# Peptides against a protein of PDB entry 4PN1: the designs that were tried, part 8

Target 1, 261 residues: chain A of PDB entry 4PN1
Amino acid sequence: KIEMNFLNKPIVPDTTKVISNFLTHYLITEPVEHVEIEAKLGTLIDLETQNRFEFPVMNETILNPEFNLRTRFESDMTASEHKYLNEFLNQAFRDSQKPGRLPFAYKHTKQVDLFYETEDNSRDKIRVSKNQSDNQVLACVKKRRVADLFLYCPNDAFDIRISISDELPVSMPSGNQQPSLTRLKDRVGYVHQEIKIDLTKTTQNDPVYDTTERHELEVEFGNIADLRDRAQKAKDGMEAPLFRRVQLFMDNVRILRREHS

## One batch from the design tools (peptide; made by RFdiffusion4, then SolubleMPNN)

Design b1_p8_6_s4
Fold by OpenDDE base, seed 2:
Structure b1_p8_6_s4 (fold): chain B 261 residues (1-261), chain A 8 residues (1-8)
Amino acid sequence: as target 1 above (261 residues)
Amino acid sequence: VPIPKYLR
């Protein structure tokens, strides 16, 4: 007979607790109405050195947002890294189709995002997303970044930014308004147990700067209603369902950030 | 050490 520990009871890692509390705050305590919760792979850059941030830790560490560490987060990777992750996820997809596994879903989308200034000149732009093939409007939203949580991952190729955003549905801009920015997105999406994993190639034409291409990997909670329910239960004293969901999410993120070419 | 509002 084996026991999991000397209490023979499950124990939850601090990382799971901290992230769960972070999510609970913006799901329940100060609830974001149209919440999007995603993790992006990237690099924490030290503003002083312009190199990857260095902290005297040897494993995954949640950075305290109350500290000004003078960092920025670059949610980008090389084309080769992006390709490698795509191949990795393709293999994971194939393996998941085997008997006895829970299958991935797969979707490839190409969209154009048109950004419009608001009448009040607020920092938040209206984003109209259209399907590139038929120009059908997919969404019209005003996205506001609410909060970020950064994980420094010294042993992995990437650091992580967990972001909470409010995607407020809004009316279409007036027909006379021109977009201030246009982005082309080529997105390959994988869904496993309602966790969305997206590989996105973004092309942006800047009138001032040359055309830039960005390669991003994001992991998103695909069922916000369920997550909110779990967070409410956690607030009511039953934390286990939320912890399990956060653990699943983070394990997927951990798998991905360890993969590199 | 400052503590985030959601951990208070």
Scores: peptide ipSAE 0.212, ipTM 0.889, DockQ to the pose 0.984
Fold by OpenDDE base, seed 5:
Structure b1_p8_6_s4 (fold): chain B 261 residues (1-261), chain A 8 residues (1-8)
Amino acid sequence: as target 1 above (261 residues)
Amino acid sequence: VPIPKYLR
C-alpha cells in the first residue's frame, strides 16, 4: 500500500495558500464589488538594466509586494511568441473536443475601446467597448487596478502578474466628449472549466509615435460568484474548495508560461 | 519589511 505522506492526507503548497489568501482578502475581507481577477504573462524587468530581473531563486516564487524591488512588469510579448501560443491553444481546443474530454469554448472578437477622461479629473478613465462589426456598445466601465501579485518564474518563458481590478459600470460619456484614446482589440478567447484564456492583439494609433501593437495573453476567473462563495467558505474554515479552484487556475497559467516559440 | 495584510 502506498500513502501520500505520513499523515496520508493531501497537503497544500504555500503558493496555493498565498494566492488563495490574496484572493480571499479582496473577495471577502475588503471586498471589491465588481471584481476582475486575471493573470497576465509577461516579464519582470529590472529598472536599472532594463533586462529581466534575476532573483536568487530556482523556481516559481511569489514576490513580497512590501519590498521595493525596482522592477516593472511588461505584459507584452513578441508576435512570434503570441502566434505560437495561439497555435498551441488551437491544438488544445481540438484535443478537448474528443470524446471523454471537457471541451473548450472558442470565440473570436474584434472590438474598439474608447477611453474618456472623467469630469472629476480622476486618474481612472471611462472605457467604452464597441463591437467593430456593428458598433454596438458592449460595455461602459471605469476600471481601477486594486492590487497586484507578481510571480517570478525563472524556469519558464514568462513571469506572471495576478491582478485584482474593480470594473465599475458607469453611464456613457456625453455625446459631445471626444475620446482621449482609441484602441483596436483583436481577441481570441478560449474557455475551459470556467477559466478564460484570451490572446489579444491591441493596436493603438498615436499621432506622434505612429501605430503600436501589443500582444498579450491573459487568464481570468470566469465565475466570480463561485469563487467568492469558495472564498467565504475558506474564511469560515473550509479552505479545500478554494484551494482546488486556485490550483486549477494556476495549473493553466503554468502550462501557458512554459510555452515558447 | 511589513508582511502583506492578507498574509497575517
Scores: peptide ipSAE 0.206, ipTM 0.886, DockQ to the pose 0.832
Fold by OpenDDE base, seed 1:
Structure b1_p8_6_s4 (fold): chain B 261 residues (1-261), chain A 8 residues (1-8)
Amino acid sequence: as target 1 above (261 residues)
Amino acid sequence: VPIPKYLR
C-alpha cells in the first residue's frame, strides 16, 4: 500500500492557499460586483536596471504586495513568442478533440475598443467595445483595477500578474465626444473546463504616440458564479472545491508560461 | 513583515 504522506491526506501548496485567499477576499469579503479575474503572462521589470527582475529565489514565488519592490509589469511578449503559443494552443486544441478527452472550445474575434474620458476627469476611462465586422456595440464599461498579485517565475519564460478588476456597465458617451484612444483587438480564444485562454494581438492608435502593437496572453476564470460559490464555501470552512479550481487555473498558467520557441 | 489584509 502506498500513501500520499504520513497523514494519508492531500496537502495544498502555499501558492494555492495564498491565491485562494486573495480571490476569496474580493469575491466574498469585500466583494467586487462585476468582477473579472485574469492572469496575464509578461515580465516583471526592475525599475533600476530596466531588465527582468532578479530576486534570490529559485522557483515560482508570489510577491508580497505590501513591499515596494521597485518593479513594473509588462504584459507583453514578442510576436514570435505569441505565434509559438498560438501554435501550441492549436495543437492542444486538436489533441483535446480525441476520444477520452475534454475538448477545447475555440473562438476567433475581432474587436474595437474605444476609450473615452469621463466628464469628471476620473482616471478610469469609459471603454466602448464594438465588433469589427458589423460595428455593433458589444459593451460599454468602466474598468477599475482593484488588486494585483504578482508571481515571479525565475525558471520560466514569463512572470504572471493575477488581476482583480471591476467592469462597471455605464451609459454610452455623448455623440460629440471623441475617443482618446482606439485599440484593435484580434483575439483567439480557447476555453477548457471553463478556463478561458486568450491570445490577443492589439493595435493601438494613439493620437499622440505612434501606432503600437502588443501581444498578450490572458488566462481567465470563465465561470465567476461557480468561483464565487466555491469561495463562499471556503469561507464557511470547506476549502477543497476552491483549492481544486485554483489549482486547475494555475496549472494551465504554468503550462503556458513554460512554453517558449 | 507586512501581511496583506486578505491573508489570515
Scores: peptide ipSAE 0.202, ipTM 0.883, DockQ to the pose 0.927
Fold by OpenDDE base, seed 3:
Structure b1_p8_6_s4 (fold): chain B 261 residues (1-261), chain A 8 residues (1-8)
Amino acid sequence: as target 1 above (261 residues)
Amino acid sequence: VPIPKYLR
């Protein structure tokens, strides 16, 4: 017989534990009501060098948020990288349609996001999302970034930011209010086992700055209720369901992070 | 360096 280790029990990597604890905190301990949990691919930039951050580690590592590393995170990638990932995901989608596999779902959306200042001059903006074709309102939310967890990935093309956000549904801004920012989003979305993978091309028109284009890939937990349930169970001493879900999420992130042309 | 509150 082959055993897993000298205890013959599964061992959970620290990455899984740390992320699980991070999620549990904002799901259960200090619960965010309308929580969104996503990972974005990008680059940790060292503010001193303006290059990719260099840390004396040789593998994926979670950065301690209590330590100021003087970094910023850029969630952008090149058009070529984005295209490659799109092709990769398209192939993964096709392969998943085969018998014996769990299929991807696919959705292509084009929307306009209009950002409005709040009446209380809060730092949080109201985002009105509309379908580009018919201007149908898809959502009106006030999004607050609650917390970030950064993964430095020295062996891969991208670093990772895991973000906890509070996305509160709110009433539409007054008709006389002008948007402070407009973003056109062309989003290709894939869903596998309730993990959402989105490739987004964003065009931003800023009244002051030139039009900017971004290419982003995000991975999101598609079933927050289930995740919250798992987190609660973890608090109650049953960690395995949460660990499995986090592992699934992170494995998907790792796959995407490693893919490049 | 301190550890995050959720890891204490």
Scores: peptide ipSAE 0.204, ipTM 0.886, DockQ to the pose 0.852

Design b1_p8_7_s1 (from b1_p8_7, 3 letters changed)
Fold by OpenDDE base, seed 1:
Structure b1_p8_7_s1 (fold): chain B 261 residues (1-261), chain A 8 residues (1-8)
Amino acid sequence: as target 1 above (261 residues)
Amino acid sequence: EPIPKWLR
């Protein structure tokens, strides 16, 4: 007989444990009420060189947030990379429709995000999201970035930022207010086992700066209630359900960040 | 080494 190890039981990777603890903190310990949890593909940039960060590690590494590594994260990719990932996900979607597989769901959405300054000049802007087709309001929120966790991935095309955000529903801005920023979002969304994968082309019309276009890929936990339940169980000593969910999430992220044209 | 509060 072959056994998994000398204990003959599964071993959880340290990466899974660390991320699970990170999530548990903001789900249970200091709970964010309207939490959004997503991973974005991008590049850790060394502020000194303005090139991709180089760290003396040879594999996926969670960066310790207590250290100032003099980096910034660019949640962007080239149009070609974005197109490639779109084609890759389209193929994955098709393959998942085959017998014996769990299917992807697919949705294409176009929305406009309008950002408004608050009366108190707080850093957090009000975001009004509208559907481009009928101009219906989809959401009006103040989004606050609560925490970030960065993964340096030297062997992959992209590095990863996992973000905890609080999306607070707020009332619509007064009719006399003008948006300070407008973003057009063309989003292709894929959902597999309640993990959301979004490819987004964002066109930003800045009144001060030239129009900028960004290409982003994000992976999000689609069932926060379930995740919170799993995190609570983990706090209560049953970690396996949370570990399994985090492992699934991270495996999807790993697949995507390894793909390149 | 410093450890984040959520990892303690």
Scores: peptide ipSAE 0.156, ipTM 0.798, DockQ to the pose 0.974
Fold by OpenDDE base, seed 5:
Structure b1_p8_7_s1 (fold): chain B 261 residues (1-261), chain A 8 residues (1-8)
Amino acid sequence: as target 1 above (261 residues)
Amino acid sequence: EPIPKWLR
């Protein structure tokens, strides 16, 4: 017989523990009320060189946020990379429909996001999201970025930013108020085991600087209530359910960041 | 050593 180790039981990787602690803090300890938790694929850029950040590590590494590494995160990718990931996910979707597998759900949405200034001229803008086809209001929120956790991935095409955000539902802006910014979003969404994977093409029209397009891939926890429950159990000494869910999330992220044309 | 407030 073969055993996994001298304890003959699984162990939890440090990455899983650290991320679990990060999530537990903003789910339980200092709870964000309307929390959104997502990972975006992108590139850590060294502000001094404007090239991809170089760190003396050889594998996936969570960066300590207490250190200023003089970096920025670019959550954009090329159109070709985005197209490749779309094709990859389409194939994954098809394969998941086979007997014996858990199926993906698929949704394609086109929406327009209208951004409005707040009455107090706060930094956070109100975002009204409407369906592009029928102008139906989908959401009206004020989004606040709460915290970020960065993973440097030297062996993969992309680095990762895990973000905690607070999406506060708010009332619609006054009818006479004009949006300060309008963005078109073409979003292809995949859901597997309540993990959401979104490919988004964002178009922004600027009368002065012409039209810009961004290509993003994000992975989001689709069941926050369940995640919060798991985090609470972890605080109470039962960590396994949270670790399993975080591991699942991160494995999906790892698959995606490794995939490139 | 500086560590995040959320790290146990």
Scores: peptide ipSAE 0.339, ipTM 0.901, DockQ to the pose 0.877
Fold by OpenDDE base, seed 4:
Structure b1_p8_7_s1 (fold): chain B 261 residues (1-261), chain A 8 residues (1-8)
Amino acid sequence: as target 1 above (261 residues)
Amino acid sequence: EPIPKWLR
């Protein structure tokens, strides 16, 4: 018989604990009512060099948000990288349909996001999302970014931003209001064990600049109620369920950030 | 070293 370690108990990596604490705070301690929790693949850019940030670490590292590292996060990737990830996920989808596996769900959506200024002069804009095919309203929300947690990943093609957002459902803008911004989104979505993986091509028309296209990959917790329940249990002294869920989430992120053309 | 409020 073998044992896991000299205590014969599971040990939780610091990364899992730190992220779990981060999530617990915004799920339970200072709860965000309509919380969205997602990780985006991208690049930490050093504002001074305009190149990828360099940090003297040799593995995945959570950056302390209390330090101003003079960085920005670019959530964009190249079209080729995006295509590669799409093909990779398509194969993963196919493999998951085999007997003995838990299957992926797949959905391809095309939507238009219309952004409106708020009547209360809030910094947050109202986003109306419509299906491109039938113009049906999918959502009308005011999204507020609450907190970010950055992971520097020196061994991978991408760094990670984990974001906590509040997506407040709001009433539709008045009919006389014009959108300040319109974005076309072509989204390929994969769901496995209630973890959502989205590849999104976003096209934005700028009146001054040429049309810009962005390629993003995001990983999102698909069952917030379950996650909140796990976080509550963690606050009550039972941390294992939360740790397991965070570990699953992060493992999926780790798989994705290692794959590139 | 400063510690985030959510890590305290």
Scores: peptide ipSAE 0.343, ipTM 0.901, DockQ to the pose 0.979
Fold by OpenDDE base, seed 2:
Structure b1_p8_7_s1 (fold): chain B 261 residues (1-261), chain A 8 residues (1-8)
Amino acid sequence: as target 1 above (261 residues)
Amino acid sequence: EPIPKWLR
């Protein structure tokens, strides 16, 4: 007979608990109404050195947001890294179609994002997303970044930013308004157990700068209602469902950030 | 050490 530990009870890693508390705050305590919760792969850059942040730790570490570490997060990766991850996810997709597995869903989307200034000159722009093929409006939102949680991952190819955003649905801009910025997004999306994994190639034309292409990988909670329910239960003293969901999310993130060519 | 508001 084997037991989990000397108490023969599950133990929750600190990372899971901390992230769960972070999410609970913005789901329940100070609730974001139209919340988006995603993790992006990228690199923590030390503003002083302009190199990857170096901290005296040897494993995945959540950075305390109350400390000014003088870092920035770069969510871009190389085309080669992006391609590798795409191939990796394609293989994972194929493997998941086998009997006895829970299958991935796959979707390829090409959209254009049009950004408009708000009348109140707020920092937040209105984003109109349209499907490139038929010009159908997919969304019209004002997205506000609410909070970030950074994970420094010294042993992996990427660091992680977990972001809480508010995607407020808003009315379409007036017909006389011109977009201040347009972005083309080529996104391949994978969904497994309501966790969304998106590989996105973003092309932006800047009148001042040359056309820039960004390659991003993001992992998102696909069922916010369920997550909010779990968070409420956690506030009420039953934390296990939330911990399990956060663990699943983070395990997927951990798999991805370890993969590189 | 400072503690985030959501950890209090």
Scores: peptide ipSAE 0.127, ipTM 0.792, DockQ to the pose 0.984

Design b1_p8_7_s2 (from b1_p8_7, 4 letters changed)
Fold by OpenDDE base, seed 4:
Structure b1_p8_7_s2 (fold): chain B 261 residues (1-261), chain A 8 residues (1-8)
Amino acid sequence: as target 1 above (261 residues)
Amino acid sequence: EPIPVYLR
């Protein structure tokens, strides 16, 4: 017989614990009502050099938010990288349709986001999302970024930002109000075990600058109710279900950040 | 089959 360790019990990586605690805070301790939890692939940029930041670590490392490291996170990637990931996920989708596997679900969405200033002069804008094909309203929300957790990944193509957001449903802006900006989103979405993986090409027109195109990959928890339940159990002393779910999420992220053209 | 964002 072979045992996994001298206790013959699963052990949780420290990264999983740190992330789980981070999530539990905003799910249970100071709960965000309409919480969105996502990880984006990108690059930690040194503000002084404008190059990828270099930390004296050799593996995946969660950065302590208490320290000002003079970095910014760029969630954009090249079109080539984005295309490669698209092909990679398409193949993963096909493979998952085979007998004995859990299948991916797939959805292609073209969306337009209209951003409006709030009447109360809040820093948070109202986002009206519409389907490009029929102009039907999909959502009207005020999104607030609550917290971020950054992972420096020296051995991979991308660093990671995990974000907690509050997407508050709000009423539609007045008909006489003009949007401050318009954003077109071409999104291909993959769902596996209630974890969403989205490749999004965003086009934004600027009156001063040329049209910009952004390429993003995001991984999102697709079942917040289940995650909140797991977090509550963790607060009550049973951490295993939460750890398993976070581990699954992070393993998917790790697969994606290792892939490059 | 999934429709790619980018042409092959």
Scores: peptide ipSAE 0.030, ipTM 0.689, DockQ to the pose 0.014
Fold by OpenDDE base, seed 5:
Structure b1_p8_7_s2 (fold): chain B 261 residues (1-261), chain A 8 residues (1-8)
Amino acid sequence: as target 1 above (261 residues)
Amino acid sequence: EPIPVYLR
């Protein structure tokens, strides 16, 4: 007979606990009302060298936000890397349509984001999102970045930033106001077990620097209500449901960050 | 069916 360990019970990795506690804080303890929780693939850059940060660890490591590591996070990747991930996810989609599997859902969207300054001169801009095909308004929000958690992943192609954001619905800007910035987004979205994976090409026109293109991959919790419920249970002493959901999320992230062209 | 971002 084989047992899992000397208790013969599953154990939770410390990484899962740390992330779960991080989420619980912003879901329950100091709750963000319109919370968005996403992980982005990217690179931790050493501000001194402008190269990828080097840390004396040998595996996935959550960085302590209390320390200034003199780093920045770049959530961009090359076009070739982005294309590879697109093909990878397309194959994953196809495989999931087979009998006995849980299928992906897929959606391709093209939208324009218009950013407006606020009257109170707040740092946060109002974002109006419109569908490119019919110019219908999809959303009007003021997004505030609340907190970040960075994972240094020395063995993988990408590092990870987990972000807590507040997407506050707001009224449309005045009709006479001009946007300070416009971005075109070409997004392919994949959803599996309420985890959303988006590949996005963002085009931005700049009169000085000409047109720039960014390639991003993000993983998002698709059911915040369920996640909040799980976090509440965790706060009340039953942590297992939250741990399982965070584990699922992180496993998807880990799959993606290991892929490279 | 999934459409590649880079579809030509």
Scores: peptide ipSAE 0.052, ipTM 0.757, DockQ to the pose 0.014
Fold by OpenDDE base, seed 3:
Structure b1_p8_7_s2 (fold): chain B 261 residues (1-261), chain A 8 residues (1-8)
Amino acid sequence: as target 1 above (261 residues)
Amino acid sequence: EPIPVYLR
């Protein structure tokens, strides 16, 4: 019979460990109460060249946040790439409905997001989300970006940003306050094993600038409570459940970032 | 069934 290795024990890729530690920090060590954890597909842009960042590595690698690599992350992709991913996910959905598989769930959402400035911190926005059809308020949150972890993926179409955010439910802004930004979001969402995959077409209306359209794909942990539990267990010495969940998440991300027309 | 974003 075959064995996994000379120890005959599972070994965890370093990427999984690094990401797990990153998540554990914001789940357990310095816990974010209303945490959102998502990965976005995009491109690391070298600020010096304005081209995709180049780093002397040959595979997926997590960039050390302690170093300023003079990059920015663009979560936008082309319409054709976005369309391809949509078709790909649609097929994956269909295939998952077959006997013996775990099915995807699917949801199509059209909403308008109204962003409001806050007195406390201009960087933190209050977002009021409304259904486009009936203007029903879906959510009102104050979102704060807590941390980012960037993965440079030289062999794939996209790089990855994993973001930790604090999304605090808050009261509606005062009636006299005007939104600083509005975004129309056309989102198709897929859920598989509590991992959420969203394709979003966003139309942004800025009072000063012309309307812009973006195409984004994000992958989100759909069960934060479970993830937090796994992270706690990891802190207590049982790392396997967390590693498995992170690997599942990352494998889904890896599948998606490799797909292109 | 899922509908492509561009084909709604």
Scores: peptide ipSAE 0.062, ipTM 0.754, DockQ to the pose 0.014; fails the geometry check
Fold by OpenDDE base, seed 2:
Structure b1_p8_7_s2 (fold): chain B 261 residues (1-261), chain A 8 residues (1-8)
Amino acid sequence: as target 1 above (261 residues)
Amino acid sequence: EPIPVYLR
């Protein structure tokens, strides 16, 4: 007979609690109405050195947002790293189709994002997303970044930014308005247990700068309603469902950030 | 089977 610990009761890692509390704040306490919650793989850059941030810790560490560490987050990776992750996820997809497993779903999407200035010239632009194949409007939103939580991961190739965003549906811009920016997105999406994993190649043509291509990996909560319900239960004293969901999310993120060519 | 983003 084996027991999980000397109390023989489940215990939740502190990381899970911290992230859960962070999410609960923007799901319940100060609720974001059209919330998007995603983690991006990237690199914490020390603004002073312009190199990857170095902190005297030896494992995954949530950075306290109350402290200005003079960092920026670059949500980008090399094409080779991105390709490797694509191959890795393809294999994971195939393996999940086997009997006894929960299968991945897969979707390939090519879209163009058109950004429009608002009348008030606010930082939040209107984004119109269209399918590249048929020019059908997929979404028209005003996205606002609400909060970020950064995880420094010294043992892995990537650090993590967990972002809370508000994607407010808005009306289409006037027909006479020209987009200030256009982005082409080639995205392959994998969904497992309502956790979305997206590999995205973004091409941006800047009139001032040369064409840039970005390679991103995103992990997103696919069922916000369920997550909000879990967060409410946590506020009401039953934290286990939220902890389990956050643990699942983070384990998927941890798997991905460890993979590198 | 999922189509890779990158050409092999």
Scores: peptide ipSAE 0.092, ipTM 0.793, DockQ to the pose 0.014

